# Ledger of designs, part 89: peptides against a protein of PDB entry 3T7K

Target 1, 248 residues: chain A of PDB entry 3T7K
Amino acid sequence: KAEKILARFNELPNYDLKAVCTGCFHDGFNEVDIEILNQLGIKIFDNIKETDKLNCIFAPKILRTEKFLKSLSFEPLKFALKPEFIIDLLKQIHSKKDKLSQININLFDYEINGINESIISKTKLPTKVFERANIRCINLVNDIPGGVDTIGSVLKAHGIEKINVLRSKKCTFEDIIPNDVSKQENGGIFKYVLIVTKASQVKKFTKLINDRDKNETILIVEWNWCVESIFHLNVDFTSKKNVLYQKK

## One batch from the design tools (peptide; made by RFdiffusion4, then SolubleMPNN)

Design b2_p16_8_s2 (from b2_p16_8, 5 letters changed)
Fold by OpenDDE base, seed 2:
Structure b2_p16_8_s2 (fold): chain B 248 residues (1-248), chain A 16 residues (1-16)
Amino acid sequence: as target 1 above (248 residues)
Amino acid sequence: MEYDIGLNEKDKELPP
């Protein structure tokens, strides 16, 4: 059926998209439209798997979803597109009125607002955002909204190797893991990196660390610090935004 | 065919 629909076009584009969707297409696509998209080199996956070599995200805007945040870790993210790309493409293909010999849909007309070439270019870097920031091991409080598994999965996609989950009420200093990174001569490496939810946790962890390891560097942030770092694909250590405690 | 645009229970934004 798809072949018969596409046979009216002399040439078919190959968009070479391996995509996931967030904030759109939850009901999926019909069988004919999936086959049309496949013939145009558009493959849509339900879930993110590293093996699929995903290069595209469909979303109506920048979203704080797991899929959107992880899409910024693709190697590279080639395109971040509005769902209207698919909608307009399928409309043109199903249109009986358009005696168009060619499909006239440009990917660049459907870019998600705020995902520019500067962001796309950073996804071509050989390192992940937190790797570039010398953050490999973090401590995450167990009461984090969104859950430790989801947040942990996003952080791992962005170069965090080890996530230590802290039981905020019961944890001791010995439960806190150091950020095990080789001292680079010129980089502000924090020995202890923590993501927390409450001011009481900041007070607790700063006390525990300072009482046992007085001279060490500490970074305590909220989840939004990670989100902003992901959205910019850069960690700005000069910014105090979303930083709850910093000791250099 | 009409396609859905929006978030749902399985695809939601992570809180602050």
Scores: peptide ipSAE 0.616, ipTM 0.957, DockQ to the pose 0.922
Fold by OpenDDE base, seed 4:
Structure b2_p16_8_s2 (fold): chain B 248 residues (1-248), chain A 16 residues (1-16)
Amino acid sequence: as target 1 above (248 residues)
Amino acid sequence: MEYDIGLNEKDKELPP
């Protein structure tokens, strides 16, 4: 069916999109539309797998979803597009107006607001955002909203190699892992990086670390610190936003 | 075909 629908076009674009969707198209597409999209070089995947070499996300706006956050780790993310791209494309293709010799849909007209070329360019960097920030090993509290698995998966996608889950009520100093990064000359490496949910955890971990390792550097942040860092593909160590405790 | 646009129960924003 798709071939017959597309046969009216003398030339078909190849968009070369390998995409996931978030905040849209949960019900998927009908078989004909999937086939149409595939013929146009648009492949939509249900889940993020590194093997698929995903390069695109469809979303109505910047979202704090697992998929959206992970899409910023694509190598590269070529396009972050509004779902209207697909909608308008399919509408044009299904249109009975005989006069369309060409599909006239420009990807750049459908960019997600706030995902600019500066963000896209950073996805071409050889390193991930937390890797560039010298954050490889973190401590994550087990009571984090969204769950340690989901959050951990997002963080790993962005270059955190090791996630240590802390049982906040029972953990001791020995349960806290150091951020094992060789001291690069150019920036304050934090020996202990922790993501916490509440002020009582800040007090606890600060005490545990300071009592046993008094002279070490500590960064305790909220999940939002990670999210903001991902959305900007940059860690701003000058910002106090979402930083609960910092010892340089 | 109506296309769904929006979040759902499976596609949620991660809480702060």
Scores: peptide ipSAE 0.616, ipTM 0.957, DockQ to the pose 0.928
Fold by OpenDDE base, seed 1:
Structure b2_p16_8_s2 (fold): chain B 248 residues (1-248), chain A 16 residues (1-16)
Amino acid sequence: as target 1 above (248 residues)
Amino acid sequence: MEYDIGLNEKDKELPP
């Protein structure tokens, strides 16, 4: 059926999109539209897998969803597009009125607001955002909203190698892992990095660390610190936003 | 066919 619909076009674009969707297309696509999209080089995947070599995300705007946050770890993220791209494309293809010899839809007209070329360019870097920031091992409280698995999965996609889950009520100093990174001479490397949700956790962990390892560097942040770092594909250590405790 | 735009129960923003 798709072939008959597409046969009216003399030339078909190949968009070369391997995409996931967030904040759109939850009901999926009909079989004909999936076939049409596939013929145009648009492949939509339900889940993020590294093997799929995903290069695109569809979303109405910047979202704090797992898929959106992980899409910024694609190698590279080529396109971040509004769902209207697909909608308008399918509308044009199903339209009987216009004897359009060609599909005239430009990907660049459908860019997600706030995902600029600077962000896209950073996805071409050989390193991940937290890797560049010398954050390889973190401590994550077990009571984090969104869950440790989801949060941990996002953080790993962005270059955190080890996530230690802390039982906030029962943890001791021995449960806290150091951020094992080679001391670069000039880099603000934090020995202890923690993501916490409550001021009581800040007090607890700062005490535990300072009582046992008094002279070490500590970074305690909210989840939003990670989110902002991901959205910018840069860690700004000069910013106090979402930093609960810092000891240099 | 109208396609949905929006978040749902399975596709949620991660809380702060």
Scores: peptide ipSAE 0.615, ipTM 0.957, DockQ to the pose 0.921
Fold by OpenDDE base, seed 5:
Structure b2_p16_8_s2 (fold): chain B 248 residues (1-248), chain A 16 residues (1-16)
Amino acid sequence: as target 1 above (248 residues)
Amino acid sequence: MEYDIGLNEKDKELPP
């Protein structure tokens, strides 16, 4: 069916998109539309896998979804597009009235607001955002909203290698892992990095660490610190926003 | 075919 629909066009664009969707297309596409999209070089995947070499996300806006946050870790993220790109494309292709010999849809007209070339350019860097920040190993409290698996998966996509889940009520100092990074010359390396949800956890962990390892560097942040770092593809250690405790 | 735009039960924003 798709071939007959596309036969009216003299030339077909190859968009070369390997995409996931968030905040759109949950009901999927019909078989004909999937075939059409595939012939135009648009491949839509249900899940993010590194092997698929994803380069695109469809979303109506910037979202705090797992897929959106992970899309900023693509190597590179080439396009962040509104779902209207696909909708308008399919409408044009299914239109019987358009004597158009060519598909006239420009990807750049469908950019997600707030995902600019500065963000896209940072996805071309050889390192991930937390890797550049010398954050390799983190401690994550088990009562974090959104769940440790989802949050952990996002953090790993952005260069955190090891996630230690802390049972906040039962944990001891021995349960806290150090951020095992070699002292690089120019960066404030925190020996202990923790993501927490409550002020009581800050008090607990600061006491545990300071009682046992008095002179070490500590960074305790909220999940929003990670989200802001991902959205900017940069860790700003000068900002106190979403930082609950810092000891340099 | 109408295509959906919006979040759903499986595709949620992560809370703060």
Scores: peptide ipSAE 0.612, ipTM 0.957, DockQ to the pose 0.914

Design b2_p16_8_s3 (from b2_p16_8, 5 letters changed)
Fold by OpenDDE base, seed 2:
Structure b2_p16_8_s3 (fold): chain B 248 residues (1-248), chain A 16 residues (1-16)
Amino acid sequence: as target 1 above (248 residues)
Amino acid sequence: MSYDIGLNEKDQELPS
């Protein structure tokens, strides 16, 4: 059926999109439309897998969803597009009125607001955002909203290798893992990096660390610090936003 | 055919 619909076009674009969707298309696509999209080089996946070499996300706007946050770790993220791209494309293809010999839909007209070329260009870097920031091992409190598995999965997608989950009420100093990174001369390496939810946790962990490992560097942040770092694909160590405690 | 736009129960923003 799709072939007959597409036969009216002299030339078909190949968009070469391997995409996931967030905030749109939860009900999926009908069989004809998915076949049309496939013929145009648009493949939509339900889940993020590294093996699929995903390069695109569809979303109505910047979202703090797991899929959106992980999409910024694609290698590269070629396009972050509004769902209207698919909608307008399918409308044009199904339209009987326009004897258009060609599909005239430009991907660049459907960019998600706030995902600019500067962000896209950073996804072409050989390193992940937290890797570039010398953050490889973090401590995460077990009571984090959204759950340690989801949060941990996002953080791992962005270059955190090891996530240590702290039982905030029962943890001791021995439960806290160091951020094991080689000392690079030109960057503030924090020996202890922690993501916490409460001021009481800041007080507890700072005391535990300072009592047992004096003069070490400590970074304690909120989850929002990680989110902002992901959205910018850059860690700004000069910003105090979402930083609860910092010892250089 | 109308396609859905918006978040759902399985596709939610992570809490702040």
Scores: peptide ipSAE 0.628, ipTM 0.956, DockQ to the pose 0.924
Fold by OpenDDE base, seed 4:
Order: C-alpha cells, then structure tokens, then sequence
Structure b2_p16_8_s3 (fold): chain B 248 residues (1-248), chain A 16 residues (1-16)
C-alpha cells in the first residue's frame, strides 16, 4: 500500500532520521504511515538505545522529559524537529489533489525553537557535558523526584559514569563517594558532587564532609542545575543558579 | 489520522 502511495513521486527524499518522540505520537502510526516513513529514511524508535545510533528527536518544544534530555546526548543530535514535520509530510503524501512530482518538505523549517546550531554543534563534541565538566561520580539522594533510575539514566547519558544513591536519612560520610577525576590544573574539580532535594540534606552532607574532609571541594546542586547544564550542553560553574552549596 | 501532540502518563516532564 505504501509503495502505491509513493509511486506518484518521481524521487523520494532520504531524510536519514533515526528518531524518538516525546510529547507527541504516543498513539503511534498506522502500518502504512510507518512504511511510508521508513521508505523516506525516517525510522522512529520507541525507546532510546545507543545501538540504534539515534540522531533525531521529535517534540513540540523543549521538554524536560527523559527522552528529550537524553536526545541532547546523541552522537550527534542532527535534528530536533517539531512533530509537524511528520504531520505535514504524511499529509502531503496522502494528498490526492496535489500533483506533486516531489515531496517538498524541508527539515530546517521544523526545528524546535531554542535548539539552535550552537546546541547541535556541541553534540558533535567527543565528550559529554558532565565529562567536560569533570563530573564523573556523583551522589544522588534517594528521594529525588522522578526517581533515581530515571534521573540516573539521564545523567549517565550525559557522561556521569557512577551514580551513588544516598539514603538521605541513614547515610554516613562513608557512603559518600568522591568524584574521582584527575586534577586538571585549569578546571574547578569538585571532590564531592551531590544532587539533593532539601535544605536539610545540604546541612547534613556539608557537615558530614566538612567534619571528615575539612578542606575538600564540595558541590551540592539541585536537579535543575543538571537540567540547565544539559539544555545548554555546558556546565557554567560561575552561575549560582540551582547551586545549593559550593566550596572551592 | 489524528496525531496526538502533548505529554501523557508515560511521557512526562521530570519534576524540578
């Protein structure tokens, strides 16, 4: 059926998209539309797997979803597109009225607002955002909204190698892991990096660390610090936004 | 075919 529909076009574009969707297309596509998209080089995946070499995300806007945040870790993210790309494409293809010899849909017309070439260019870097920031090992409180698995998965996608989950009420100093990174001279390396949710946790962890390691560097942030870093694909250590405690 | 645009129960923004 898809072949018959596409036969009216002399040339078919190959968009070469391997995509996931967030904030759209939860109901999926019918079999014909999937086949059409496949013939146009558009493959939509349900889940993010590194093996799929995903290069695209469909979303109506910048979202704080797991998929959207992870899409910024694609190697590279080639396109961040509005769902209207697919909608308009399928509409054009299914249109019997338009004697179109060619599909006239340009990917660049459907870019998600706020995902500019500067962001896309950073996804071409050989390192992940937290790797570039010398953050490889973090401590994450177990009561983080969204859950440690989801949050941890996002953080890992962005170059955090080890996530230590802290039981906020029961943890001791010995439960806190150091951020084991080689001291590069020019980068503010924090020995202890923690993501927390409450001011009481800040007080607890700062006390635990300072009582045992008085002169060590500490960075305590909220989840939004990570999100902002991901959205910019850059860690701004000069910003105090979403930083709860910092000791250099 | 109607295409859904929006978040759902399985696809939600992570909280702050």
Amino acid sequence: as target 1 above (248 residues)
Amino acid sequence: MSYDIGLNEKDQELPS
Scores: peptide ipSAE 0.627, ipTM 0.956, DockQ to the pose 0.927
Fold by OpenDDE base, seed 1:
Structure b2_p16_8_s3 (fold): chain B 248 residues (1-248), chain A 16 residues (1-16)
Amino acid sequence: as target 1 above (248 residues)
Amino acid sequence: MSYDIGLNEKDQELPS
């Protein structure tokens, strides 16, 4: 059926998209539309798997979804597109009125607002955002909204190697792991990195660390600090936004 | 065919 629909076009574009969707297309596509998209080099996947070499995300806007956050870890993310790309493409293809010799849909017209070339270019870097920031081992409180598994999965996608889950009420200093990064001479490495949810946790962990390792560097942040770092594909250590405690 | 736009139960924004 798709072949008959596409036969009216002299040339078909190959968009070469391997995509996931967030905030759109949860009900999927009909069989004919999937076949059409596949013939145009557009493959839609339900879940993110590294083996699929995903290079695209469809979303109506920047979202704080697991899929969207993980899409910024694609190697590279080639395109972040609005769902209107697919909608307009399919509309044009199904249109009987237009004697269109070619499909006239440009990917660049459907870019998600706020995902610019500066962001896309950073996804071509050989390192992940937290890796570049010398953050490899973190401590995460067990009561984090969204759950440690989901949050941890996003953080791992962005270069966190080890996530230590802290039982906030029961943890001692010995439960806190150091950020084991080789001391590169050029500074700025925090020995202890913690993601917390409450001011009481800041007080607790700050005390535990300072009482035992009084001269060590500490970074205590909210989850939003991580999200903003992901959205910018850069850690801004000059910003105090979402930083709850910092000791350099 | 109409396609859905929006978040759903399985596709939610992570909380702050």
Scores: peptide ipSAE 0.628, ipTM 0.956, DockQ to the pose 0.921
Fold by OpenDDE base, seed 5:
Structure b2_p16_8_s3 (fold): chain B 248 residues (1-248), chain A 16 residues (1-16)
Amino acid sequence: as target 1 above (248 residues)
Amino acid sequence: MSYDIGLNEKDQELPS
């Protein structure tokens, strides 16, 4: 059926998209539309896997979803597109009235607002955002909204290798892991990096660390610090936004 | 075919 529908076009574009969707297309596509998209070089995946070499996300806008946050870790993210790209494409293809010899849909007309070329260009960097920031090992409180697995998965996608989950009520100093990074000449390395949810946790962890390791560098942040860093694909250590405690 | 646009129970924004 798809072949018959596409046979009216003299030339078919190859969009070369390997995409996931967030905030759209949860009901999926019918078999014919999937086949049409596939013939146009558009492959839509249900889940993010590194092996799929994903290069595109469909979303109506910038979202704080797991998929959207992870899409900024694609190597590279080539396109961040509105779902209207697919909708308009399929509408054009299924149109019986249009004696169109060619599909005329331009990807660049469907860019997600706020995902600019500066963001896209940073996804071409050989390193991940937290890797560039010398953050390799972090401590994450177990009561984080969204859950440690989801949050941890996003952080790992962005270059955090080790996530230590802290049981906030029961943890001791020995449960806190150091951020094991080699001292690079030009970057402030924090020995202890923690993501927390409450001021009481800041007080607890700062006391535990300072009592046992008085002269060490500490960074305690909110989840929003990570999100902002991901959305900018840059860690700004000069900003106090979402930083709860910092000792250099 | 109608296509859905919006978040659902399985696709939610992570809280602050």
Scores: peptide ipSAE 0.627, ipTM 0.956, DockQ to the pose 0.916

Design b2_p16_8_s4 (from b2_p16_8, 5 letters changed)
Fold by OpenDDE base, seed 3:
Structure b2_p16_8_s4 (fold): chain B 248 residues (1-248), chain A 16 residues (1-16)
Amino acid sequence: as target 1 above (248 residues)
Amino acid sequence: MEYDIGLNEKDKELPA
């Protein structure tokens, strides 16, 4: 069926998209539309796997979903597109108007607002955002909304090597892991990095660390600090936004 | 075919 539908076009574009979807297309596509998309070089995957070499995300806008956040770790993310790209493409292809010799859909007309060339260019960097910020090992409270597995998976996609889950009510100083990074000359390295949800946790962890390791650097942030860093593909250490405690 | 646009139970935003 797809071949017969596409036979009316003299030339078919090859979009070369390997994509996941978030905030759209949860019900999937019919068999004919999947075949059409495949013939146009558009492959849609249900899940993110590194082996698939994903280069595209479909979403109606910037979202705080696992898939969207992870898409910013693609190497590179070539396109972040609105679902209307697929909708308009399929509409044009299924149109019985005889006069269309070519598919006239431009990817650049469907860019997600706020994902600009500056963001896309940063996905071509050889390092991940937290790797560039000298954050390799973090402590994460076990009561974080969204769950430690999901949050941890996003953080790992962006260069966190080790995630230590802290049982907030029962943890001691010995349960807190250092951010084991070699002293690089050009960046403020925090020995202890923690993601917390409550002011009481800030008080607890600052006390535990300062009582046992008084002179060490500490960064305690909210999850939103990580999200903002991911959305910008840059860690801004000058910003106090979403920083709960900082000791240099 | 109508395509769905929006979040669902499996595809939700991570809370703040």
Scores: peptide ipSAE 0.578, ipTM 0.953, DockQ to the pose 0.923
Fold by OpenDDE base, seed 1:
Structure b2_p16_8_s4 (fold): chain B 248 residues (1-248), chain A 16 residues (1-16)
Amino acid sequence: as target 1 above (248 residues)
Amino acid sequence: MEYDIGLNEKDKELPA
């Protein structure tokens, strides 16, 4: 069926998109439309897998979804597109009225607002955002909204190697892992990095660390600190936004 | 066919 529909075009574009969707297309596509998209070099995947070499995200806007956050870790993210790209493309293809010899849909017209070339360019860097920030090992409280698995997965996609889950009510100093970064090339390495949700946790962890390991560097942040770092593909250590405690 | 745009129960924004 798709072949008959596409046969009216003299030339078919190859968009070379390997994409996931967030905030759109939850009901999926019909079989004909999937075939059409595939013939145009648009492959849509249900889940993010590194083996698929994903290069595109479809979303109506910047979202704080797992998929969107992880899409910024693609190597590279080539395109962040609005779902209207697919809608308009399929509409043009299914239109019998337009004697269109060619599909005339430009990817650049469908860019997600706020995902600019600067962001895209950073996805071409050989390192991940937290890797560049010398954050390899973090402590994450177990009561974090969104769940430790989802949040941990996002953080790992962005270069955090080890996530230690802290049982906030029962944890001791011995449960807190150091951020083991050997190369102090840039003076911004924190020995202890923690993501917490409550002021009581800040008080607890600062006390535990300061009582047992005096004068060490500590960074305690909210999840939003990580999100902002991901959205910018840069960690700004000068910003106090979403930083709950910092000891340099 | 109309395609859906929006978040759902399985595709949620992570909380602040």
Scores: peptide ipSAE 0.577, ipTM 0.953, DockQ to the pose 0.900
Fold by OpenDDE base, seed 2:
Structure b2_p16_8_s4 (fold): chain B 248 residues (1-248), chain A 16 residues (1-16)
Amino acid sequence: as target 1 above (248 residues)
Amino acid sequence: MEYDIGLNEKDKELPA
């Protein structure tokens, strides 16, 4: 029983982690280890639900997985940790070395490379990354690799309220939704925001919009533009990287 | 007990 194993420690830390895992622990944990982790204030969930108030991600590195991308939308993300934290913790706890009166594992020693305090601090902001960028309604092509549901779910986690799926071959101008945001005086607000996969789609959508709504602002990007924005928790409108078409 | 580290079929990176 976990209680007997933990009884050798005079004081137990409470890590207060509500976590999901990506790129690790797919086979889960044994019953004893789950109980140990729970007693240390570490709860691991299989799926992301808002009701669970998740604050941690376990991953070996920065990953482009659905879970990793969504973890950057946690409110806040307190910790992004390598799986070695759990492994070393359990190893120390299961060790029969009599002299361990305390668990000496610091969370900060297991930070995922590239997730620094600057990124963590941005997860404490009251707004999501795309909300701050005045992107609330987007158009997404139906042939996007990864699927519209997964991509859409990630985008919604980061503050996009409405995702309009465009049937690239059959869509007309009337199928394209505007980005309905309040006019801020000095903000680069794009009326039409589109995520596309092909140069032919850029040509099609730019023509459709410019022929019917000539003076409107347009942003057409690749999925990687969204990913980079999520990884930085900031939209850089000065960067042309992953931008296929921009009309200010 | 050995724990797994790595991606799998259900937990994969989204394409570029």
Scores: peptide ipSAE 0.577, ipTM 0.953, DockQ to the pose 0.900
Fold by OpenDDE base, seed 5:
Structure b2_p16_8_s4 (fold): chain B 248 residues (1-248), chain A 16 residues (1-16)
Amino acid sequence: as target 1 above (248 residues)
Amino acid sequence: MEYDIGLNEKDKELPA
């Protein structure tokens, strides 16, 4: 069926998109439309897998979803597009009235607001955002909203190698892992990096660390610190936003 | 076919 529909076009574009969707197309596509999209070089995946070499995200806007946050870790993210790209494309293809010999839809007309070329360009860097920030091992409290698995998966996509889950009520100093990174000459490395949810946790962890390892560097942040870092693909250590405790 | 735009129960924004 798709072949017959597309046969009216003299030339078909190859968009070369390997995409996931967030905030759109949850009900999926019908079989014919999937075939059409595939013939146009548009492959939609349900889940993010590294092996799929994803290069595109469809979303109506910037979202704090797992998929959207992870899409900023694609290597590279080539396109961040509004779902209207697919909708308009399919509408044009299914239109009987348009004696169009060609599909005339430009990807650049459907860019997600706020995902500019500066952000896209950073996805071409050989390192991940937290890797560049010398954050390899983090401590994450077990009561984090969104769950440790989801949050952890996002953090790992962005270069955090090890996530230690802390039982906030029962943890001791021995449960806290150091951020094991080689001292690079010019970068402030925090020995202890923690993501927490409550002021009581800040008090607890700062006491535990300072009582046992008094002179060490500590960074305690909220999840929003990570989100902002991901959205900018940059860690700003000069910002106090979403930083709960910092000891240099 | 109408296609959905919006978040759903499986595709949620992570809380602050």
Scores: peptide ipSAE 0.575, ipTM 0.952, DockQ to the pose 0.914

